# Peptides against a protein of PDB entry 6B4E, part 124

Target 1, 295 residues: chain A of PDB entry 6B4E
Amino acid sequence: TNFDKISKMFWHYKDKIAQIKQDIVLPIKKADVNVRNLLSRHKRKINPKFGQLTNSNQQLFKIQNELTQLINDTKGDSLAYHWILNFIAKAVVHQAETEVRVKPESALPLGKLTLYLLVQFPELQELFMARLVKKCPFVIGFTCEIDTEKGRQNMGWKRNNENKWEDNTSYDERMGGILSLFAIITRLQLPQEFITTTSHPFPIALSWHILARICNTPLNLITNTHFVILGSWWDAAAVQFLQAYGNQASKLLILIGEELTSRMAEKKYVGAARLRILLEAWQNNNMESFPEMSP

## One batch from the design tools (peptide; made by RFdiffusion4, then SolubleMPNN)

Design b2_p21_5_s1 (from b2_p21_5, 16 letters changed)
Fold by OpenDDE base, seed 4:
Structure b2_p21_5_s1 (fold): chain B 295 residues (1-295), chain A 21 residues (1-21)
Amino acid sequence: as target 1 above (295 residues)
Amino acid sequence: SSSLEKEIQELLDSLEKKVNS
């Protein structure tokens, strides 16, 4: 693992966030009143759509079409278009932090919707990835020390209005929710209409990167959160990962489930214990995936 | 095992080259 490369990628997306603020968010505040009104109306229509997702493909397709129309309405103004996409990127990640956090299986419809939008609107890809890395750097396998304020900030820790850090459980659950969404996206096939024309923007290979990079992370930087997000990834993508890579996938699952947990056994991490349970379930031929969506 | 870790690292390196090409 080239950690320098990972670090460069991490900071690239941090810079991208700053750029988005400067080039998209701030300029819209000074834009024509008609543009601002349009975006305000669209924001109000778009925001509830993510919460309207169910385990129904029919509902998914309805929402996809509605969002497509709403986004297309902004294409006449490049700045407005990018602003709406950035809003969507933020909204999707927020949904992962809130809904997927408490109901991991909701990552499936959300992931399908997100993947559709990422392919339909390619400009969303950089905006979305930047937001993901900002909120959950685990999506690219980045880890740094959290003994400093800057380190915690880099790893996506939040402070409340009293400048107090969020509790460990809240952080772990948020990271798990975001990673579940990303894991789902990586293991989903492209919609049929795009298979022949477009490559997958975030393919299953990115799951390799997550797992392998965590395995190669210095042990002194490994925390309970690492095991929590690995468990979240496992629930979201392990079955499909095994289908994709076979024996090589098995080796990697054993590496995270057995070897990494064993090396950290003295810490007695709750997340590690859960990951061991998942490993044992797999060894007993009881590996489960999220239920498929209804027609 | 160390041998397994090495193998995984080699796989990762190969994948990184493919993804970034």
Scores: peptide ipSAE 0.035, ipTM 0.697, DockQ to the pose 0.148
Fold by OpenDDE base, seed 2:
Structure b2_p21_5_s1 (fold): chain B 295 residues (1-295), chain A 21 residues (1-21)
Amino acid sequence: as target 1 above (295 residues)
Amino acid sequence: SSSLEKEIQELLDSLEKKVNS
């Protein structure tokens, strides 16, 4: 694992967030009133769509079509188009932080919707990844120390209005929710209409990178959160990961489930205990995945 | 597959180094 490369990627996306603010978010405030009104209306129509997802593919397709139309309405103005995509990127991540956090299986319909949009609107990819890395650096396997204010900020920790850090449980759950979404996206197949014409924007190989990079992270930087997000990833993608990489996947799952947890046993992390339970379930031929969506 | 095998070996080596340090 080349940690310098990972760090470079991390800061690339941090810079991208700053660029988005400067080049997209702020300029739109000075745009024509008609453009601002259009975007306001579209924002109001788009925002509830993510909460309208269910375990139904029929409902998913309906929402996909509605969002596609709404986004296409903005293509006549490049700034408006990028603004609405950035809004969507933020909204999707927010949905992961709230809904997926409490109901991990909801990552499946959300992930399917997101993957569709990422393929249909390629400009969303960089915007979405930047938002993911800002909120949850674990998606690229980045870890830094959290003993400093800057370190915590870099790792996505939030402060409340009283300048108090969020509690560990809240942070862990948010990271787990975001990681679940990303994991789902990496293990989903492209929609049939795109398979022959488009490469997967965030393929299963990115899951490999997450696991491998965490395994190679210095032990003094490993926290309960690492095990929580590994557990979230496991629920979301372990079955498909094994299908993709076979014996190599098995070796890596054993590394995270057995070796990494054993090395950190003295810390008695709750997340690590859960991960061991998942490993044992797999060893007993009881690895589970999220239920498939209904027609 | 060969690249994956190399990566697994690198992971194993890295983990062993951590235990010994």
Scores: peptide ipSAE 0.031, ipTM 0.654, DockQ to the pose 0.052; fails the geometry check
Fold by OpenDDE base, seed 1:
Structure b2_p21_5_s1 (fold): chain B 295 residues (1-295), chain A 21 residues (1-21)
Amino acid sequence: as target 1 above (295 residues)
Amino acid sequence: SSSLEKEIQELLDSLEKKVNS
């Protein structure tokens, strides 16, 4: 019953992607030349900002302010405003696919920036979530079979220019990078200026849904990727997850780390082996989190 | 919230039943 709801959510966001193309991306190509020029300039200024993030809060705040100004410059035209937000949504996910996949700890500054933008510009929320679900359905705990071309496409597999599927390692790393970003966002506190006025757009409860839904997924649909992204989630959010839900969190971590890995032991998934190592580290009181950012 | 806690418990219960099957 709950899987029907998840499926509906998945297709809702797939439809949203199509709607974005129809109502935002395509129309802007026919917009006034001045608007197109403005957006081109802003695109060039915005795109490098995500790569300029460091472990410094000072640098983060600088970039937040710069992006805020650039986005605000587009608010006079609704189409331009939504176009720039959609661009940002795509750019953030792309950063997760490229940088976070190779340096998971970079998810923290990227997540902080993203959360700030999501709160500052609420219209970004649906655009961002749609992009996340398209690229990495695991963020809502959706899974389907990948024995068909359509199934692989639905699960975010890419083809190159020769119509060849990406290799398993590349797919696993991309999914891990995207999920790391999402996991970080769910476990971050709102910036101080928003705590009293705004609810968290993607709260820690969404991490619970990811874990629970994966555990409830039919075993024949569970792949190495599921364990890889669970490991990525663990590194990103396990400590804060335990802080949020206490004993109930502990039970769920045991279920994914011990029970799910045991059920799939015959497959000898490398991702599952890593998740077992993370579980064992926790059992030995050695659970680690990403280091906090410097001032 | 109490509603969130209830939902979490229901999900956990469902998961536990499946794992024990």
Scores: peptide ipSAE 0.027, ipTM 0.652, DockQ to the pose 0.064
Fold by OpenDDE base, seed 5:
Structure b2_p21_5_s1 (fold): chain B 295 residues (1-295), chain A 21 residues (1-21)
Amino acid sequence: as target 1 above (295 residues)
Amino acid sequence: SSSLEKEIQELLDSLEKKVNS
């Protein structure tokens, strides 16, 4: 693992966030009143859509179509188009932080919706990835020390209005929620209408990178959060990961489930204990996946 | 596919070296 390259990637997306603010978010405030009104209306219509997802494919397709129409209405103005995509990127990640964190299986419909939008609107890909990395650097396997304020900020820790850091449990749950979403996206097949025309924008190989990079992270930087997000990933994607890479996947799952947890046993991390339980379940031929969506 | 397989193997090798050291 080349951590210098990972660091460069991390800062690339941090810079992208700054660029988005400068070139998209701020300029729209000075845009034509008709454009601003359009975007305001669209924002109000789009925002509740993510909460309307269920385990129903029928409902998913309905929402996909509605969002597609709303986004297409903005294509006549490049700035408006990019603004609405950036809004969607933020909304999806926010949904992961709030809903997926408490109901991990909700990542499946959210992931399907997101993947559809990423393929339908390619400009969303960079915007979405930048937001993911900002909120949860684990999605690219980036880790830094969190003993400093800057380190915590880089790792996506939030402060409240009183400038107090969020508690460890809240942070762990948010990271788990975001990573669950990303893991689902990486293991989903492209919709049938796209499978022959485009490559997967965030393929299962990115899951491999996450696991390998975490395992190669210096042990002194490994925290309970690392094990929490590995457990979240496991629930979301382990079955499909094994299907994709076979014996190589098995080796890596053993490395994270057995070797990494053993190396950190002295810390008695709750997340590590859960990961060992998942490993044992797999060894007993009881690896579970999220239930499939209904028609 | 060959390039991806190579990358995967390289990552796996690096990981194995670390955890076995």
Scores: peptide ipSAE 0.028, ipTM 0.654, DockQ to the pose 0.064

Design b2_p21_5_s2 (from b2_p21_5, 13 letters changed)
Fold by OpenDDE base, seed 5:
Structure b2_p21_5_s2 (fold): chain B 295 residues (1-295), chain A 21 residues (1-21)
Amino acid sequence: as target 1 above (295 residues)
Amino acid sequence: SEELQQEIEDLENKLLEKVDA
């Protein structure tokens, strides 16, 4: 693992967030009133769609079509188009932070919707990845110290209006929710209409990178959060990961489930204990996946 | 496949080094 490369990638996306604000978000405030009104209406229509997802594919397809139409309405203006995509990127991540954190299986319909949009609108990919890295740098296997304010900020910790850091439990749950969504996206197959013409924008190899990079992270930087997000990833993608990489996947799962947890046993992390349980379940031929969606 | 296997071996060695340190 080349951590210098990962660090460069991390800062690339941090810079991208700043660029998005400067070149997309702020300029639209000065745009033509008709454009602003259009975007305001679209924002109001788009925002509730993510919460309307269920375990129904029928509902998913309905929402996909509605969002596609709304996004297409903005293509006549490049700035408006990029603004609406950035809004969608933020909304998807927010849904992961709020809904997926408490109901991990909701990552499946959200992930399917997101993957569809990422393929249908390729310009969403960089916007979405930048938002993911900002909120949850674990998605690219980035870790830094959290003993400083800057370190906590870089790792996606939030402060309230009184400048108080969020609770450890809240942080862990948010990171788990975001990582669950990303894990689902990496293990989903492309929609049938795209499978022959388009490569997967965030393939299962990115899950490999997450696990490998965490395993190579200096032990003094490993926290309970690392084990929490590994557990979230496991629930979301372990079955499909094994299908993709076979014996190599098995070795890596043993490394995170057995070796990494053993190395950190003295810390008695709750997340590590859960990961051990997941490993043991697998060893007893009881590895579970999220239920498939209904028609 | 060989590339992935090498990466796994490197990870195993790295974990061992961490314990020995």
Scores: peptide ipSAE 0.055, ipTM 0.730, DockQ to the pose 0.050
Fold by OpenDDE base, seed 4:
Structure b2_p21_5_s2 (fold): chain B 295 residues (1-295), chain A 21 residues (1-21)
Amino acid sequence: as target 1 above (295 residues)
Amino acid sequence: SEELQQEIEDLENKLLEKVDA
């Protein structure tokens, strides 16, 4: 694992966030009142759509079409277009932090919707990845120390209005939710209409990177959160990961489930215990996946 | 094992190159 490269990637996206603020968010505040009003209306229409998702493909397709139309309405103004995509990127991640956090299987419809949008609107890809990395650096296998304020910020820790850090459980759950979404996206097939024309923007190989990079992370930087997000990933993508890489996938699953947990056993991390349970379930031929969506 | 970890690292590096292309 080339950690220097990962670090460069991390900071690239951090810079991208700053650039988005400077070039998209701030300028729109000074835009024509008609543009601002348009975007406000669109924002109000778009935001509820993510919560309207169910485990139904029919409902998914409906929402896809509605969002596509709403986004297309902004294409006449490049700034407006990028602003609405950035809004969507933020909204999707927020949905992962809130809904997926408490209902991991909801990552499936959300992931399908997101993947569709990422392919339909390629400019969303960098905006979305930047937001993901900012909120959950684990998506690219980045880890740093959290003994400093800057370290915690880099790892996506939030402070409340009283400048108090969120509790460990809240952080773990948020990271798990975000990673569940990303994991789902990596293991989904492209929609049929795009298979022959476009490559997958975030393929299953990115799941490999997450696992491998965590395994290669210095043990002194490994926390309960790492195991929590690995468990979240497992629920979201382990079955499909095994299908994709076969024996090599198996080796990596054993590495995270057995070897990594064993090395950290003295810490008695709850997340590690859960991951061990998942490993044992797999060894007993009882690996589960999220329920498939209905027609 | 350390050997397995190295193998996984090697595979990860190969995949990383493909993703970067």
Scores: peptide ipSAE 0.035, ipTM 0.690, DockQ to the pose 0.150; fails the geometry check
Fold by OpenDDE base, seed 3:
Structure b2_p21_5_s2 (fold): chain B 295 residues (1-295), chain A 21 residues (1-21)
Amino acid sequence: as target 1 above (295 residues)
Amino acid sequence: SEELQQEIEDLENKLLEKVDA
């Protein structure tokens, strides 16, 4: 693992966020009133759609179609189009931070919707990844020290209205939620209509990178959060990961579940304990995946 | 497959080295 490259990637996306603000968000504030009104209406219609997802494919397809129409309505204005996609990117990540964190299985319908949108609207991909990296650097295997304010900010820690850092549990849950969504996306197959025309924008190989990069991370930078997000990843994607890479996947799962947890045993991380339990369940032929969605 | 195997082996070795350091 080349950590310098990962760092460069991290900062690339940080720069992208700044660029989005300058090139998309701020210009819309000065746009024609009709454009602003259009976007305001669309925002109001789009935002609740993510919360309307259920474990139903029928409902998913309905929402996909509705969102597609709403997004297509903006294509006549490039700036408006990019603005609405950026809004969607933010909304999806927010949904992961709020809903997926408390109901991990909700990552599946959200992930399916997101993957559809990423393929249907390719310009969403860079916007989405930038938002993911900003909120949860673990999605690209980036880790830095959190002993400084800047370090915490880089790792996606939030401050409340009183300028106090969020508690560890809240941070862990948010990171787990976001990572669950990303993990799901990486292990999903493309919708049938895209299989022959488009490559997967965030394939299962990105899950491999997450695990590998965490394993290569200096131990002094490994925290409970790392184990929490690994557990979240495990629930979301371990079964499909094993299907994709077979014995090689098994080795990596053992590496994170047994070796990495053992190396950090002195810390007595709760997340590590959970990961051990997941490993043991797998060893007992009891690895579970999220339930499949209903027709 | 070979590249993946090598990557895993490298990871294992690196992880082991960190604990022995």
Scores: peptide ipSAE 0.040, ipTM 0.690, DockQ to the pose 0.051; fails the geometry check
Fold by OpenDDE base, seed 2:
Structure b2_p21_5_s2 (fold): chain B 295 residues (1-295), chain A 21 residues (1-21)
Amino acid sequence: as target 1 above (295 residues)
Amino acid sequence: SEELQQEIEDLENKLLEKVDA
């Protein structure tokens, strides 16, 4: 693991966020009133769609089509198009922070929708990754110290209006929700219409990188959050990960579930305890995955 | 952990080889 490369990637996306604000968000405020009105209407129509997802593929396809039409309506204006995609990127991550956080299985329909949009609208990919990395650097296996204000900010910690840091549980759950979504995306197959024409934008290999990079992270930087997100990843993608990489996947799951947890046993992390339970369930041939969506 | 790191590096290398094959 090249941590310098990971850091460069992290800061690349942090810079991308600043660039998005400068080149997309702020300019729209000065755009033609008709464009602003269009985007306001589209925003209002788009935002509820993410909450309308269910375990139904039929409902998913309906929402996919509706969003596709709404996004296509903006393609005549490049700035408007990028603005609406950035809005979608933010909305998807927000949904992960709120809904997936409390109902991890909701990551599946959200992930399917997101993957579809990422393939249908390739310009969404960088916008989405930038937002993911800003909110949850764990998606690229980035970790830094959180002993400083800047360190906490870099790792996606939020402050309230009183400048108080969010509690550990809230942070852990948010990170878990975001990571669950990303994990789902990495393990999903492309929709049938894209399999022969496009490569997966965020393939299962990115899950490998997350696990490997966390395993190689200096132990003094490993926190309860690391184990929480590993558990979230496990629930979301472990079955498919094993299918993808076979014996190599097994070795890596043992490394995170047994060896990494053992190395950190003195910390008595609750997340680590849960991860051990997941490992034991797997060893007893009782690995569970999210339920498949209905037709 | 040096041992853990080495194991992960080995796995990463194997993955890269598989992807490149």
Scores: peptide ipSAE 0.037, ipTM 0.686, DockQ to the pose 0.071; fails the geometry check

Design b2_p21_5_s3 (from b2_p21_5, 11 letters changed)
Fold by OpenDDE base, seed 3:
Structure b2_p21_5_s3 (fold): chain B 295 residues (1-295), chain A 21 residues (1-21)
Amino acid sequence: as target 1 above (295 residues)
Amino acid sequence: DEELQKEINELEESLEKKVES
């Protein structure tokens, strides 16, 4: 693992967030009133769509079509188009933080929708990845110390208005939710309409990088959160990961489930205990995946 | 652990080769 490369990638996306604010978010406030009105209307229509997802493919396709139309309506103005995509990127990540954290299986329809949008609108990819890395650096396997305020901020910790950090459980759950979404995206196949025309924007190899990079992370930087997000990843993608990489995948799952948990046993992390349970379930041929969506 | 790190490195190298092929 090249940690220098990962750090450069992390800061690239942090810079991208700053750029988005400067070049997209702030300028739109000075845009023509008609553009602002358009975006306001579209925002109101788009926002509820993510919460309307169910375990139904029919509902998914409906929402895909609706969002596609709404986004296409903005293409006449580049700034408006990028603004709406950035809004969607933020909304998707927010949905992961709030809904997926409490219902991990909801990552599947959300992930399918997101992947569709990422392919349909390629400009969403950088916007989405930047938001993901900002909120959950684990998606690229980045870890830093959290003993400093800056370190905690870099790792996506939130502070309230009283400058109090969020509690560990809240942070863990949010990170788990976001990582679940990303994991799902990496293991999904492209929709049939795109499979011959484009490559997967966030392929299963990115899941490999997450696991490998976490395994290579200095043990003094490993926290309960690492195990929580590994467990979230496991639920979301372990089955498909094994299908993709076979024996190599098995070795890596053993590394995270057995070796990494054993190395950190003295910490008695709840997340580690759960991950060990997942490993044991797999060893007993009882690995479960999220249920497939209904027609 | 050197053993764990070695295994991880080998797995990463294996993946890199697979992706390049």
Scores: peptide ipSAE 0.075, ipTM 0.718, DockQ to the pose 0.074
Fold by OpenDDE base, seed 4:
Structure b2_p21_5_s3 (fold): chain B 295 residues (1-295), chain A 21 residues (1-21)
Amino acid sequence: as target 1 above (295 residues)
Amino acid sequence: DEELQKEINELEESLEKKVES
């Protein structure tokens, strides 16, 4: 693992966030009133769609079509188009922070929708990844110290209006939710209509990187959050990960589930305990995946 | 297991190159 490269990637996306603000968000505030009104209407129509997802593929396809139409309506204006995609990127991540956090299996329909949009609208990919990395650097296996305010900020910690940091549980849950979504995206197959024409924008290899990079992270930087997100990843993608990489996947799962947890045993992290349980379940041939969606 | 970790690192690096291409 080359942590220098990972750091460069992290800061690349931080810069991208700043660029988005300067080139997309701020200019729209000064745009023509008709454009602003259009985007306002579209925002109101788009935002509830993510909450309307269920375990139904039929419902998913309906929402996909509706969102596709709404996004296409903005393509005549490049700035408007990028603005709406950025809005969607933010909304998807927000849904992961709120809904997926409390109902991890909801990552599946959300992930399917997101993957569809990422392929249908390639410009969404950088916008989405930038937002993911900003909110949850774990998606690229980035970790830094959190002993400083800047370090906490870099790792996606939030402050309230009173400048108080969120509690550890809230942070852990949010990170778990976001990572669940990302994990799902990495293990999903492209929709049939895209398989022959497009490569997967966030393939299963990215899950490999997450696990490997965490395993290679200096132990003094490993926190309960690392184990929480590994557990979230496990629930979301472990089955498919094993299918993809076979014996090598098994080795890596043992590495995170047994070796990493053992090395950190003195910390008595709750997340580590859960990950150990997941490992044991797997060893007993009881590895579970999220329920498949209905037609 | 240091040997396993080395193997994982090598494989990860290989995959990283593929992802970046």
Scores: peptide ipSAE 0.088, ipTM 0.715, DockQ to the pose 0.153
Fold by OpenDDE base, seed 2:
Structure b2_p21_5_s3 (fold): chain B 295 residues (1-295), chain A 21 residues (1-21)
Amino acid sequence: as target 1 above (295 residues)
Amino acid sequence: DEELQKEINELEESLEKKVES
């Protein structure tokens, strides 16, 4: 693991967020009133769609089509198009922070929708990844110290209106929710209509990188959150990960589930304990995955 | 941990080779 490269990647996306604000968000505020009104209407129509997802593929396809149409309506203006995609990127991550956080299995329909949009609208990919990295650096295996305010900020910690940091549980759950979504995306197959025409934008190899980079992270930087998000990843993608990489996957799962947890045993992290339980379940041939969606 | 690091490096290298093939 080259941590310098990971750091550069992290800061690249941090810079991208600043660029998005400067080049997309702020300019649209000064755009023609008709454009602003269009985007306002579309925003109102788009935002509820993510909450309308269920375990039904039929419902998913309906929403995919509706969103596709709404996004296409903006393509006549490049700035408007990028603005709406950035809005979608933010909305998807927000759903992960709120809904997936409390109902991890909801990551599946959300992930399917997101993957479809990422392929259908390639410009969404960088916008989405930038938002993910800002909110949850774990998606690229980035970790820094959190003993400083800047360190906490870099790792996606939030402050409330009183300038107090969020509690550890809230942070862990948010990170878990976001990571669950990303994990799902990495393990999903492309929709049939795209398989022969495009490559997967966020393939299962990115899950490999997450796990490997966390394993290589200096132990003094490993926190309960690392184990929480590993557990979230496990629930979301472990079965498919094993299918993809076979024996190598098994070795890596053992490394995170047994070796990494053992190395950190003195900390008595709750997340680590859960990960051990997941490992044991797998060893007993009881590895579970999210249920498949209904037609 | 040196042992863990070694194993991960080996696995990463193996994966990279597969991707390149």
Scores: peptide ipSAE 0.088, ipTM 0.717, DockQ to the pose 0.073
Fold by OpenDDE base, seed 5:
Structure b2_p21_5_s3 (fold): chain B 295 residues (1-295), chain A 21 residues (1-21)
Amino acid sequence: as target 1 above (295 residues)
Amino acid sequence: DEELQKEINELEESLEKKVES
């Protein structure tokens, strides 16, 4: 693992967030009133749709079509188009932070919707990845110290209006929710209409990088959160990961589930205990995945 | 841990070869 490369990638996306603010968000405030009104209406229509997802593919396709139409309505103005995509990127991540954190299986319909949009609108890819890295650096296997204010900020910790950091449980759950979404996206197949014409924008190899980079992280930087997000990843993608990489996947799952947890045993992390339970379930031929969506 | 690092490096190399093939 090249940590310098990972750091460069992290800061690339941090810079991208700043750029988005300067080049997309702020300019729209000065845009033509008709454009602002259009975007305001579209925002109001788009926002509730992510919460309308269910375990139904029929409902998913309906929402996909509605969002596609709404996004296409903005293509006549490049700035408006990028603004609406950035809004969608933020909304998807927010849904992961709020809904997926409490109902991990909801990552599946959300992930399917997101993957569809990422392929249908390629300009969403960079915007979405930048938002993911800002909110949950674990998606690229980045870790830094959290004993400083800057370190906590870099790792996606939030402060409330009283300038107090969020509690550890809230942070862990949010990171788990975001990571679940990303893991699902990496293990999903492209929609049938895109399989022969488009490469997967965030393939299963990115899951490999997450696991490997966490394993290579200095032990003094490993926290309960690392094990929580590994458990979230496991629930979301372990079955498909094994299908993709076979014996190599098995070795890596053993590394995170047995070896990494054993090395950190003195910390008695709750997340690590859960990960060991998942490993043991797998060893007993009882690995589970999220249920498939209904028609 | 040297053993963990070695295994990870070997796995990463194997993956890279697979992706390149």
Scores: peptide ipSAE 0.078, ipTM 0.717, DockQ to the pose 0.071

